# Peptides against a protein of PDB entry 5EIB: the designs that were tried, part 356

Target 1, 366 residues: chain A of PDB entry 5EIB
Amino acid sequence: VDLEPGTMDSVRSGPFGQIFRPDNFVFGQSGAGNNWAKGHYTEGAELVDSVLDVVRKESESCDCLQGFQLTHSLGGGTGSGMGTLLISKIREEYPDRIMNTFSVMPSPKVSDTVVEPYNATLSVHQLVENTDETYCIDNEALYDICFRTLKLTTPTYGDLNHLVSATMSGVTTCLRFPGQLNADLRKLAVNMVPFPRLHFFMPGFAPLTSRGSQQYRALTVPELTQQMFDSKNMMAACDPRHGRYLTVAAIFRGRMSMKEVDEQMLNVQNKNSSYFVEWIPNNVKTAVCDIPPRGLKMSATFIGNSTAIQELFKRISEQFTAMFRRKAFLHWYTGEGMDEMEFTEAESNMNDLVSEYQQYQDATAD
Target 2, 366 residues: chain A of PDB entry 5EIB as posed
Amino acid sequence: VDLEPGTMDSVRSGPFGQIFRPDNFVFGQSGAGNNWAKGHYTEGAELVDSVLDVVRKESESCDCLQGFQLTHSLGGGTGSGMGTLLISKIREEYPDRIMNTFSVMPSPKVSDTVVEPYNATLSVHQLVENTDETYSIDNEALYDICFRTLKLTTPTYGDLNHLVSATMSGVTTCLRFPGQLNADLRKLAVNMVPFPRLHFFMPGFAPLTSRGSQQYRALTVPELTQQMFDSKNMMAACDPRHGRYLTVAAIFRGRMSMKEVDEQMLNVQNKNSSYFVEWIPNNVKTAVCDIPPRGLKMSATFIGNSTAIQELFKRISEQFTAMFRRKAFLHWYTGEGMDEMEFTEAESNMNDLVSEYQQYQDATAD

## One batch from the design tools (peptide; made by RFdiffusion4, then SolubleMPNN)

Design b2_p30_6_s4 (from b2_p30_6, 16 letters changed)
Fold by OpenDDE base, seed 4:
Structure b2_p30_6_s4 (fold): chain B 366 residues (1-366), chain A 30 residues (1-30)
Amino acid sequence: as target 1 above (366 residues)
Amino acid sequence: TIKPWDPAVAEANREALEREFEARREEARY
């Protein structure tokens, strides 16, 4: 789905364009112009019914509908505005199904779109209420991984999207292969989300190696485990050491010893015990799938529910506040039918979320 | 290539967007 035809043409003409049904390409003619309000109230609102018709058709064709997965950007107008509208409408129609998102967070390091803080804040407000699970994929973290870890001097969107694709493949492993931990979206939510509003995940993928070092690095379970818990490997620009893990899932792929995985996972928990909450029992889950990713002997995917995710929301909130206090560009949104109160409500809800994470960070077992 | 964030470019884009929106508002008033 897009409000611009050019994106759909690029997907259709791409190497995998044929895996999608032609009738499932829903697109507009007029883009959102990086405006959440155009995506949510005008251009996106005109297209949403056509998308819902496709969603209904595909849902009816499912033998067992678990829920929905949406991939979108929070910095743009389409992914943010129309994406959150679509989430809301699907949630209304399917209230008993899991809503899972891969939400790409904007960063000034990657985009020069000045209104991204508005689009992100308005989107987060919707995601807090209408999603069950949200993978926070931060463009700042992806850029830093590409530059620092992968040694790419000039990262591209292709390089960032490669990291996203690897992560998405990793977190969906348990859904695609039988007999695994978190074999369904509901079980993932039960294991990862102790409090309904605190459903924002910090993802990570290992191995991440520069092209120059890739030839010489033996992939081992200890190395995967160490890299997976490294703050520099997180695909959200947060330091886990500045918060506490509420829950963690680790998904290993490839032929490896279950015993070695369990030993390394125990060792990393013990070494980092101060960074876990002590009042959530059995808050680390591990899965092993014998089938490696294409082109790798083994991998590990990390999913962290950490109170450190508040650093991401604080960054967005600070940028939002700096613009909103000046009433910068508000007329772009109000002219599309938004009320200024919706900005204040979104800011308040995001600040409340930050406060909730901080409360649980500071909580001790009584 | 992702261009590193340049505050000067961001400000220029901000001003360009503001001008575009002002032009659209003027067109909508007539």
Scores: peptide ipSAE 0.006, ipTM 0.295, DockQ to the pose 0.058
Fold by OpenDDE base, seed 2:
Structure b2_p30_6_s4 (fold): chain B 366 residues (1-366), chain A 30 residues (1-30)
Amino acid sequence: as target 1 above (366 residues)
Amino acid sequence: TIKPWDPAVAEANREALEREFEARREEARY
């Protein structure tokens, strides 16, 4: 789905364009112009019914519909505005299904779009209320991984998207292979989300490999375990050491000893016990899938529900506040039918979320 | 304000989420 035809043409002409049904390409003509309000209230609102018709058709073809997965950017107008409109409309029609998102957070290191803080804040407000699970994929973190860790002097969207695809493949492993922990979206939510509003995840992946470096680094289970808990491997620009893990899932892939995995997972928890809440029992879940990802012998994917995620929301909030106090570009949104009150409500809800994470970070067992 | 927690409260919160999903499924069937 896009509000611009050019993105759909790019997907169709791409190496995997033929794997998608032609009828499932729904697109507009005018685009959102990086404006959340255009995506949500005008151009997106004109297209949403056509998307819902496709969603219904695909939902009816499912033997067992668990829920929906949306991949979108929060910095643009289409992914942010129309994406959150779609989430709302799907939630209304399918209230009993899980809403899962892969939400790409904007970064000034990657995009110069001035209004990204508005689009992100307005989107986060919708995600807090209408999603059950949100993987926070931060362009800041992806850029830093490419530049600092992978030593790419000029990171490209191709490099960032490679990290995103590896992460998405990792976190969906249990959904795609039988007999795994968290084999459905609901079980994942129950294990990962102790409090309904605190459903924003920090994903991570090990080993970090560039698209061109197919170096078959033989990683061991101890090395994978150490890397997946390293802040440098997190796909969200947060330091886990500045917060506490509420819940963690670790997904190992490849031929390895379950016993060795359990031993290393216990060791990393004990070594980092100060970074876990003590009042949530069994808050670390581990899965092992014998099937490695393509081009790797072994991998580990991390899913963290950490109170450190508040750093991401604080960054967005600070940028938002600096623009909104000046009413910078506000007329572009109000001209599409938005009220200034919606901005204030979105800011308030995001600040409340930050406060909630902080309260749970500071919470102690009696 | 810091809230006191115990393991039983933390488990009950996860169970409450499970019940919410069950309730939503029941409502969608009728």
Scores: peptide ipSAE 0.019, ipTM 0.478, DockQ to the pose 0.013
Fold by OpenDDE base, seed 1:
Structure b2_p30_6_s4 (fold): chain B 366 residues (1-366), chain A 30 residues (1-30)
Amino acid sequence: as target 1 above (366 residues)
Amino acid sequence: TIKPWDPAVAEANREALEREFEARREEARY
């Protein structure tokens, strides 16, 4: 789905365009112009019913509908505005199904779109209320991984998207292969989300591999485990050491010893015990899938629910507040039918979320 | 290539957009 035909044409003409049914390509003509309000109230609102018709059709064809997965950007107008509209509408129609998102967080290091803090804040407000699970894919973290870790002097969107795709493949492993931990979206939510509003995940992947790299170092289980818990491997731009993990899932892929995985997972928890909450019992889950990713002998994917994610929201909030205090660009949004109060409500809800994470960070076992 | 965000460019873009919007507001009044 997009509000611009050119993006959809690029997907359709791409090497994997044939995976999607032609009738499932729903697109607008005008785009959102990086305006959340256009995505949510005008151009997106005109298209949303056509998307919902496709969603209904595909849902009816499912033998067992678990829920929905949305991949979107929070910095743009379509992914943020129309994406959150779509989430809301799907939630209304399917209140008993899981809403999962891969939400790409904007960063000034990657984009020069001035209104991204507005789009992101307005989106987060919707995600807090209408999603059950949100993987935070931070463009800042992706850029830093590409530049610092992968030594790419000039990271491209192709490099960033490679990390996104690897992460998405990793976190969905348990859904795609039988006999795994978190084999359905609801079980994932039960294991990962101790508090309904605190459903924003820090994904991570090991080994990190640049696009076009043909030489894969054989990694060991200890190396994978260490890399997976390294802050530099997190796809969200926050340091887990500045917070506490509420819950963790680790997904290993490839032929390896389950015993060795369990030993290494225990060792990393013990070494980092100060970074876990002690009052959530059995808050680290591990899965091993014998099927490696394409081109790798083994990998590990991390899913962390950490109070450190508040650093990401604080960054967005600071940028938002700096713009909103000056009423910069508000007329772009109000001209599309938004009220200024919606900005204040979104800011408030995001700040409340930050405060909630901080509360649980500071919580001790009595 | 992804260009790092330049605060000076962002400010210039903000000012340019504000001017464009002021112009549109003036056109809508007449």
Scores: peptide ipSAE 0.005, ipTM 0.300, DockQ to the pose 0.036; fails the geometry check
Fold by OpenDDE base, seed 5:
Structure b2_p30_6_s4 (fold): chain B 366 residues (1-366), chain A 30 residues (1-30)
Amino acid sequence: as target 1 above (366 residues)
Amino acid sequence: TIKPWDPAVAEANREALEREFEARREEARY
């Protein structure tokens, strides 16, 4: 789905364009112009019914509908505005189904779109209420991984999207292969989300290796485990050492010893015990899939529900507040039918979320 | 002080949210 036709043409002409049904391409003629309000109240609102018709058709064709997965950006107008409108409408129609998102967080290092903090804040407000689980894929973190870890001098959207695709492939492994931990979206939510509002995940992937060092790197379970828990491998720009893990899932892929995985996972938990909450027993889940990802002998994907995610929301909130206090570009949103109160409500809800994460970070077992 | 997390409680909280959305859906039909 997009408000611009050119994006759909790019998908259709891509190497995997034929895997999607032509009738499932829903697009507008006028883009959202990086305005959440255009995506949510005007251009997106005109298109949403056509998308819902496709969603209904595909849902009816499912033998066992678990839920929905949305991939969207929070910096643009379409992914943020129309994406959150779609989430709301789907949630209303399918309240008993899991709503999962891959939400790409904006960064000034990646985009010069000045209104991204508005779009992101307005989106997070919707995601807090209307999603059950959200993978936070932060363009700040992706850029830093590309530059520092992968040694790419000038990271491109292609480089960032490669990391996104690797992450998405990793976190969906258990859904794609029978008999795994978190084999369905509901089980994932049960294991990962102790409190309904605290459903924002820090994904991570290992191995991350620069092209120049690939030939010298051994892929071992200890190295994967170490890298997977390294803050530099997190796809969200927050340091897990500044918070506490509520829950963790680790998904190993490839031929490896389950015993060695269990030993390394125990060792990393013990080494990092101060970064886990003590009042959630058995909060680390491990899965091993014998099928490696394409081009790798083995990999590990990390899913963390950490109170450190508040650093990401604080960054967005600070940028939002700096613009909103000046009423900068506000007329672009109010002109599309938004009230200024919607900005204040979104800011408040994001700040409440940050406060909730901090409360659970500071909490002790009784 | 927080009570130890129970997956069953987490599931019950999700079911409560699902019921809330169902109620909103019913209200939107009128």
Scores: peptide ipSAE 0.027, ipTM 0.429, DockQ to the pose 0.016; fails the geometry check

Design b2_p30_7_s1 (from b2_p30_7, 11 letters changed)
Fold by OpenDDE base, seed 2:
Structure b2_p30_7_s1 (fold): chain B 366 residues (1-366), chain A 30 residues (1-30)
Amino acid sequence: as target 1 above (366 residues)
Amino acid sequence: MEKEEREKRKKEIEEENEKKRKEREEEELE
């Protein structure tokens, strides 16, 4: 789905364009112009019914519909505005199904638009209310991984998208292979989301290795476990050491000893015990899939529900507040039918979410 | 993209958005 035809032509002409049904390409002509309000109330609202018709048709063809997965950017107008409109409309029609998102967070370091703080804040408001699980993928964290860890001198969107695809493949492993822990979206939500509003995840992937050192690196369970819990491997720009983990899932892939995995997972929890809440029992889940990812002998994927994710929302809120106090570019949104009150409501709800994470961070076992 | 190319692209987008705004303001006055 896109509001621009040129993106759909790029997908169709791409190496995987033929795997999608032609009728499942739904697109507009005018684009969103990086405006959330165009995505949500005007251009996106004109296209949404055509998307819902495709969603219904594909849902009716499912033997067992678990839920929906959306991949979108929160910085642009289409992914943010139309993406959140679609989430709302799908939630209204399928209230008992899981809504899962891969949400790419904007960063000033990788920003193409000045209004990204508005688009992100308005989107986060919708995600708080209408999603069950959201993987936070931060362009800043991806850039820093590419530059610092992978030793890429000039990271490209292709390099960032490679990290995103590896992470998405990792977190969906249990859904794609039978007999695994978290084998369905609902079980994942039950294990990862102790409080309904606190459903924002920090993903991570191991191994991350520079091309020059890749041939000399032994892949071991201890090294994967250590790297997976390293703050520098997080795909969200927050430090887990500044918060506490509510819940964690670790997904190992490849031929390895379950006993060695359990020993290393216990060791990393014990070393990092101060970074976990003590009042949630059995809050770390481990899965092992014998099938490695393509091109690797083994990997580990991390999913963290951490109160440190509030650093991400605080960064967006600070940027939003600095623009909104100046009424900068507000007329572009109000001219598409938005009220200034929707900005204040979205800011308030995101600040409430930050406060909720802080309360659970400060909570002690009675 | 280098930092300078990003800053140039931001300016181009801002100029394009300002042009589209003026075109709309002109269409509302007609």
Scores: peptide ipSAE 0.006, ipTM 0.297, DockQ to the pose 0.026
Fold by OpenDDE base, seed 4:
Structure b2_p30_7_s1 (fold): chain B 366 residues (1-366), chain A 30 residues (1-30)
Amino acid sequence: as target 1 above (366 residues)
Amino acid sequence: MEKEEREKRKKEIEEENEKKRKEREEEELE
């Protein structure tokens, strides 16, 4: 789905365009112009019914519908505005189904779009209320990984999207292969989300290696485990050492010893015990799938529910507040029918979420 | 969307926002 036709043409002409049904390409003509209000209330509202008709048809074709997965950007008007409209409408029609998202967080290091803080804040407000689980994929973290770890001097959207694709493939491993941990979206939510509003995940993928060093790197379970828990390997721009893990899932792929995985996972938990909450029992889950990703012998994917995710929301909130206090660009949103009140509600709810994470960070076992 | 439908949708949003404002003003008074 897009409000611009050109993106659909690129997907259709791409190497995987044939895996999608032609009738499942729903697109507009005018785009959202990086405006959340156009995506949510105007251009997106014109297209939403046509998308819902496709969603219904595909849902009826499922033998057992678990839920929905959305991939979107929170910086752009289509992904943010229309994406959150779709989430709301799907939630209204399917209130008992899991809503899962891969939400790409904007960064000034990657995009020159000045209104991204508004689009992100308005989107986070919707995600807090209408999703069950959200993978926070932060463009700032992706850029820093590309530059520092992968040694790319000028990271491209192609380089960032490669990391996103690897992560999405990793976190969906348990859904695609039988007999794994979190074999359905509901089990994932039960294992990862102890509190309904605290459903924002910090993902990570290992191995991450520069092209020049790949040939010299031995892939081992200890190295994967160490890299997966490294703050520099997180795909959200948060330091886990500044917070506490509520829950963790680790997904290993490839032929390896389960015993060695369990030993390394126990060692990393014990070494980092101060960065876990003590009052959530059995809060680390591990899965091993014998099938490696394409081009690798083994990998590990990390999913963390950490109170450190508040650093991401604080960054967005600071940028939002600095613009909103000046009433910068508000006429672009109010001109689509929005009130300034919708901005203050979204800011308030995001600040409440930050406060909730801080309260659980400071909580001790009785 | 025709211009008239777009203007109608803007008015519906304004009415919804006014409703939400009144609901919050009532909650702040309790």
Scores: peptide ipSAE 0.022, ipTM 0.487, DockQ to the pose 0.487; fails the geometry check
Fold by OpenDDE base, seed 5:
Structure b2_p30_7_s1 (fold): chain B 366 residues (1-366), chain A 30 residues (1-30)
Amino acid sequence: as target 1 above (366 residues)
Amino acid sequence: MEKEEREKRKKEIEEENEKKRKEREEEELE
């Protein structure tokens, strides 16, 4: 789905364009102009019914509908505004189904869009209320991984999207292969989300290796485990050492010893025990799938529910507040039928979320 | 909303985004 036709043509002409049904391409003509309100109240609202008709048709074709998965950006008007409108409409029609998102967080270092703090804050407000599981994928973290770890001098959107695709493939492993931990979206939510509002995940993928070092790197369970828990390997721009893990899932892929995985997972928990909450028993889950990803002997995918994710929301909130105090660009949003009160409500709800993460970070076992 | 107002707002956003791009390109050259 897009409000611009050119994106759909790029998907169709791509190496995998034929995997999608032609009738499932829904697109507008005018775009959102990087405006959340244009995506949510005007251009997106005109297109949403056509998207819902496709969603209903595909849902009816499912043998067992678990829920929905959305991939969107929070910086642009279509992904943020229309994406959150679609989430709201799907939640209204399917209140008992899981809503899962891959939400790409904007960064001032990567994107030129000036209104991204508004689009992101307005989106986070909707995601807090209308999603069950949100993977936070930060463009800043992806850029830093590409530059520092992968040794790419000039990271491209293609390089960033490669990391996103590897992560999405990793976190969906348990959904695609039967008999695994978190074999459905609801079990994932039960294992990963101890408090309904605290459903924002820090993803990570291992191995991440520069092209020059690939030939010299042995892939071992200890090395995968070490890299997966490294702060530099997180795809959200927050340091896990500044918070505490509420829950963790580790998904290993390839032929490996379950005993060695369990030993390494116990060792990493013991070494990092100060970075876990003590009052959630058995908060680390491990899965092993014998089927490696394409082109690798083994991999590990990390899913962390950490109170350190508040650093990401604080960054967005600070940028939002600095822009909103100046009333910068507000007329672009209000002119699309948005109320100015929705900005203050969204800011308040995001600040409440930050406060909730901090409260659980500071909580001790009584 | 009139089409002309939508086109004006789109142009204002595009101009401001282009300004931000130039400012970042200048900071990367210093």
Scores: peptide ipSAE 0.017, ipTM 0.437, DockQ to the pose 0.027; fails the geometry check
Fold by OpenDDE base, seed 3:
Parts: structure tokens; sequence; C-alpha cells
Structure b2_p30_7_s1 (fold): chain B 366 residues (1-366), chain A 30 residues (1-30)
């Protein structure tokens, strides 16, 4: 789905374009112009029913519908505005199904789109209320991984999207291969989300290796485990050392010893024990899938529900507040049928979310 | 836009979408 036809042509002409049904390409003629309100109230609202018709048709074809997965950007008008409109409409029609998102967070290091703080804040407000699970993929963290870890001097959107794809493949491993931990979206939510509003995950993927060092790197369970818990390996721009893990899932892929995985997972928990909450029992879950990713002997995917995720929301809130106090560009949103009150409500709900994460960070065992 | 203009535009979009839905339902019955 997109408001721009050119993106659909790029997907269709891509190496996997033929795996999608032609009738499932829903697109507009006029893009959102990086405006959340165009995505949510005007251009997106004109297209949403055509998307819902496709969603219904695909849902009816499912033997067992678990839920929905949305991949979107929170910086642009289509992914943010229309994406959150779709989430709301799907949630209204399927209230008993899991809503899972891969939400790409904007960063001033990656994009020059001045209104991204508005689009992100308005989107986070919708995600807090209408999603069950949100993987926070931060363009700042992806850029920093590409630059520092992968040794890419000029990271491209292609390089960032490669990390996103690896992460998405990793976190969906348990859904695609039977007999695993978190074999369904609801079980993942039960294991990862102890509090309904605190459903924002910090993803990570290992191995991450520069092209120049790939030939010299041994892939071992200890190295995967150590890299997966490294603060520099997080795909959300927050330091897990500044917060506490509420819950963690680790998904290993490839032929490895389950015993060695369990030993290394225990060792890393013990080494990082100060960064876990003590009042949530059995808050680390581990899965092993014998099938490696394409081109790797083994991998590990990390899913962290950490109170450190508040650093991401604080960054967005600070940028939002600096623009909103100046009433900068508000007329672009209000002209598309938004109320100025929706900005204040979104800001307030995001600040409440930050306060909730801080409260649980400071909570002790009773 | 005032709340009334938004509600009016929302209603216009809903009416247009309902019209397009009926037109599609009529085309499928032909």
Amino acid sequence: as target 1 above (366 residues)
Amino acid sequence: MEKEEREKRKKEIEEENEKKRKEREEEELE
C-alpha cells in the first residue's frame, strides 16, 4: 500500500515483486507530501476502504488468522498517517486479533524532513492505543550500526533496509517454523508485554560484520550472544544500560548446541543482571531454530522490552516540543482537517508513556 | 478547518466510498 504509484512499480519490478498478488497493490495518485494529516484524514482516508477490502479478502482466505503485521515509517506522511489510520480501522474490525508493527523511527541524521517530529509523535499516539506489539526500528541506530559496526562510510537506505529485513526475518522465525517458542503472535505478546501500553520493543540482530572482516569472523554461540546484548547492536537508539529489561526474547538460528545456547544465555543474564527487573519471573525466553538464515551459518535475533526505550520517545518529544511551541508548519496539518488539540493529546500520551516506563524502571520487588 | 468542516469532509468521503462500493457491487452483479 502506498499513496505514491512509483513505489508500487519499484516493488513490482523488484526481485520479489511477483510473489505479491497484483490485486493486493493498492495505491493512490497523490502522495502524502510527508504530512501525517494527508495520510490520516485526506489522501489516506480516500484509499483506506480499498485497502480494507483487500485485508478482508486475505483474512477470509486464512485458515487461522492470528493477526496483522504492518511495516511502516513514522517520518513520512503515508507510513505514519495512513499506516496508523489502517491500524485503527483494522483494530475496529478485528478487535480480538493481534496488531503487530515494525515501526521505523525518524532521525535528523538520516532525513532532512522537517516535520518528522510531528509525524512520529502523532503516530506513537496511535501505536500506544491500537497496537499489541511494536518493534521500534530507529533510523539513527541503523545509521550508527552501518557506520560504526559495518564500516560503511556513507550508509544508504538500502543498507538500512538490509538491517530491517534481517531483523524482520529473525523475529518472525518462530512464526514460520513450527515447534518454536512464541509460535504465534498472541504467545509472543503474553511473553513480551507484561503491561498493555508497554509494548514497544528494542530489536537486535547478530552477526553484524563489516564486509572486510566477514572472512575472518568465526560465528560462535558466545560471540552471537555477546553481540546481541551489546548496546551498540540495538536497532533502537537507546542504551539498555540506562534502563531495565522487563522482558527479553532471543531467537537463535542454525545448527548449534541447545546446551551451549542455554549456558551463554545464562552467562549474559548474570553479567547484565543489574539491567533486568527482578520482579518479573522468567523474563528471558530463548528459542533455537535449526534452519539458518540465507548466507549465514548461524544468527541470533534479540527482542527487548526495556524501560530504556523512553530515550527514543524523549528524543522525539523534545524535537516535537521545539517545533510545536513555534507553531511551525501547523497550518499544513490543520488545513488537512486536523485539530491543534490532537497534537497536544499526542504529546501528552507520549509523555505519559515515558513516565510509565520510568515508574517501572524505578519499581522494586515488593 | 472547524470540526464541522472535518465531519462534513469525512461524511463526503464516506458517501463517495459508499457510492464507489455500490458501483463495484453493481459491476460484479453484471
Scores: peptide ipSAE 0.014, ipTM 0.357, DockQ to the pose 0.032; fails the geometry check

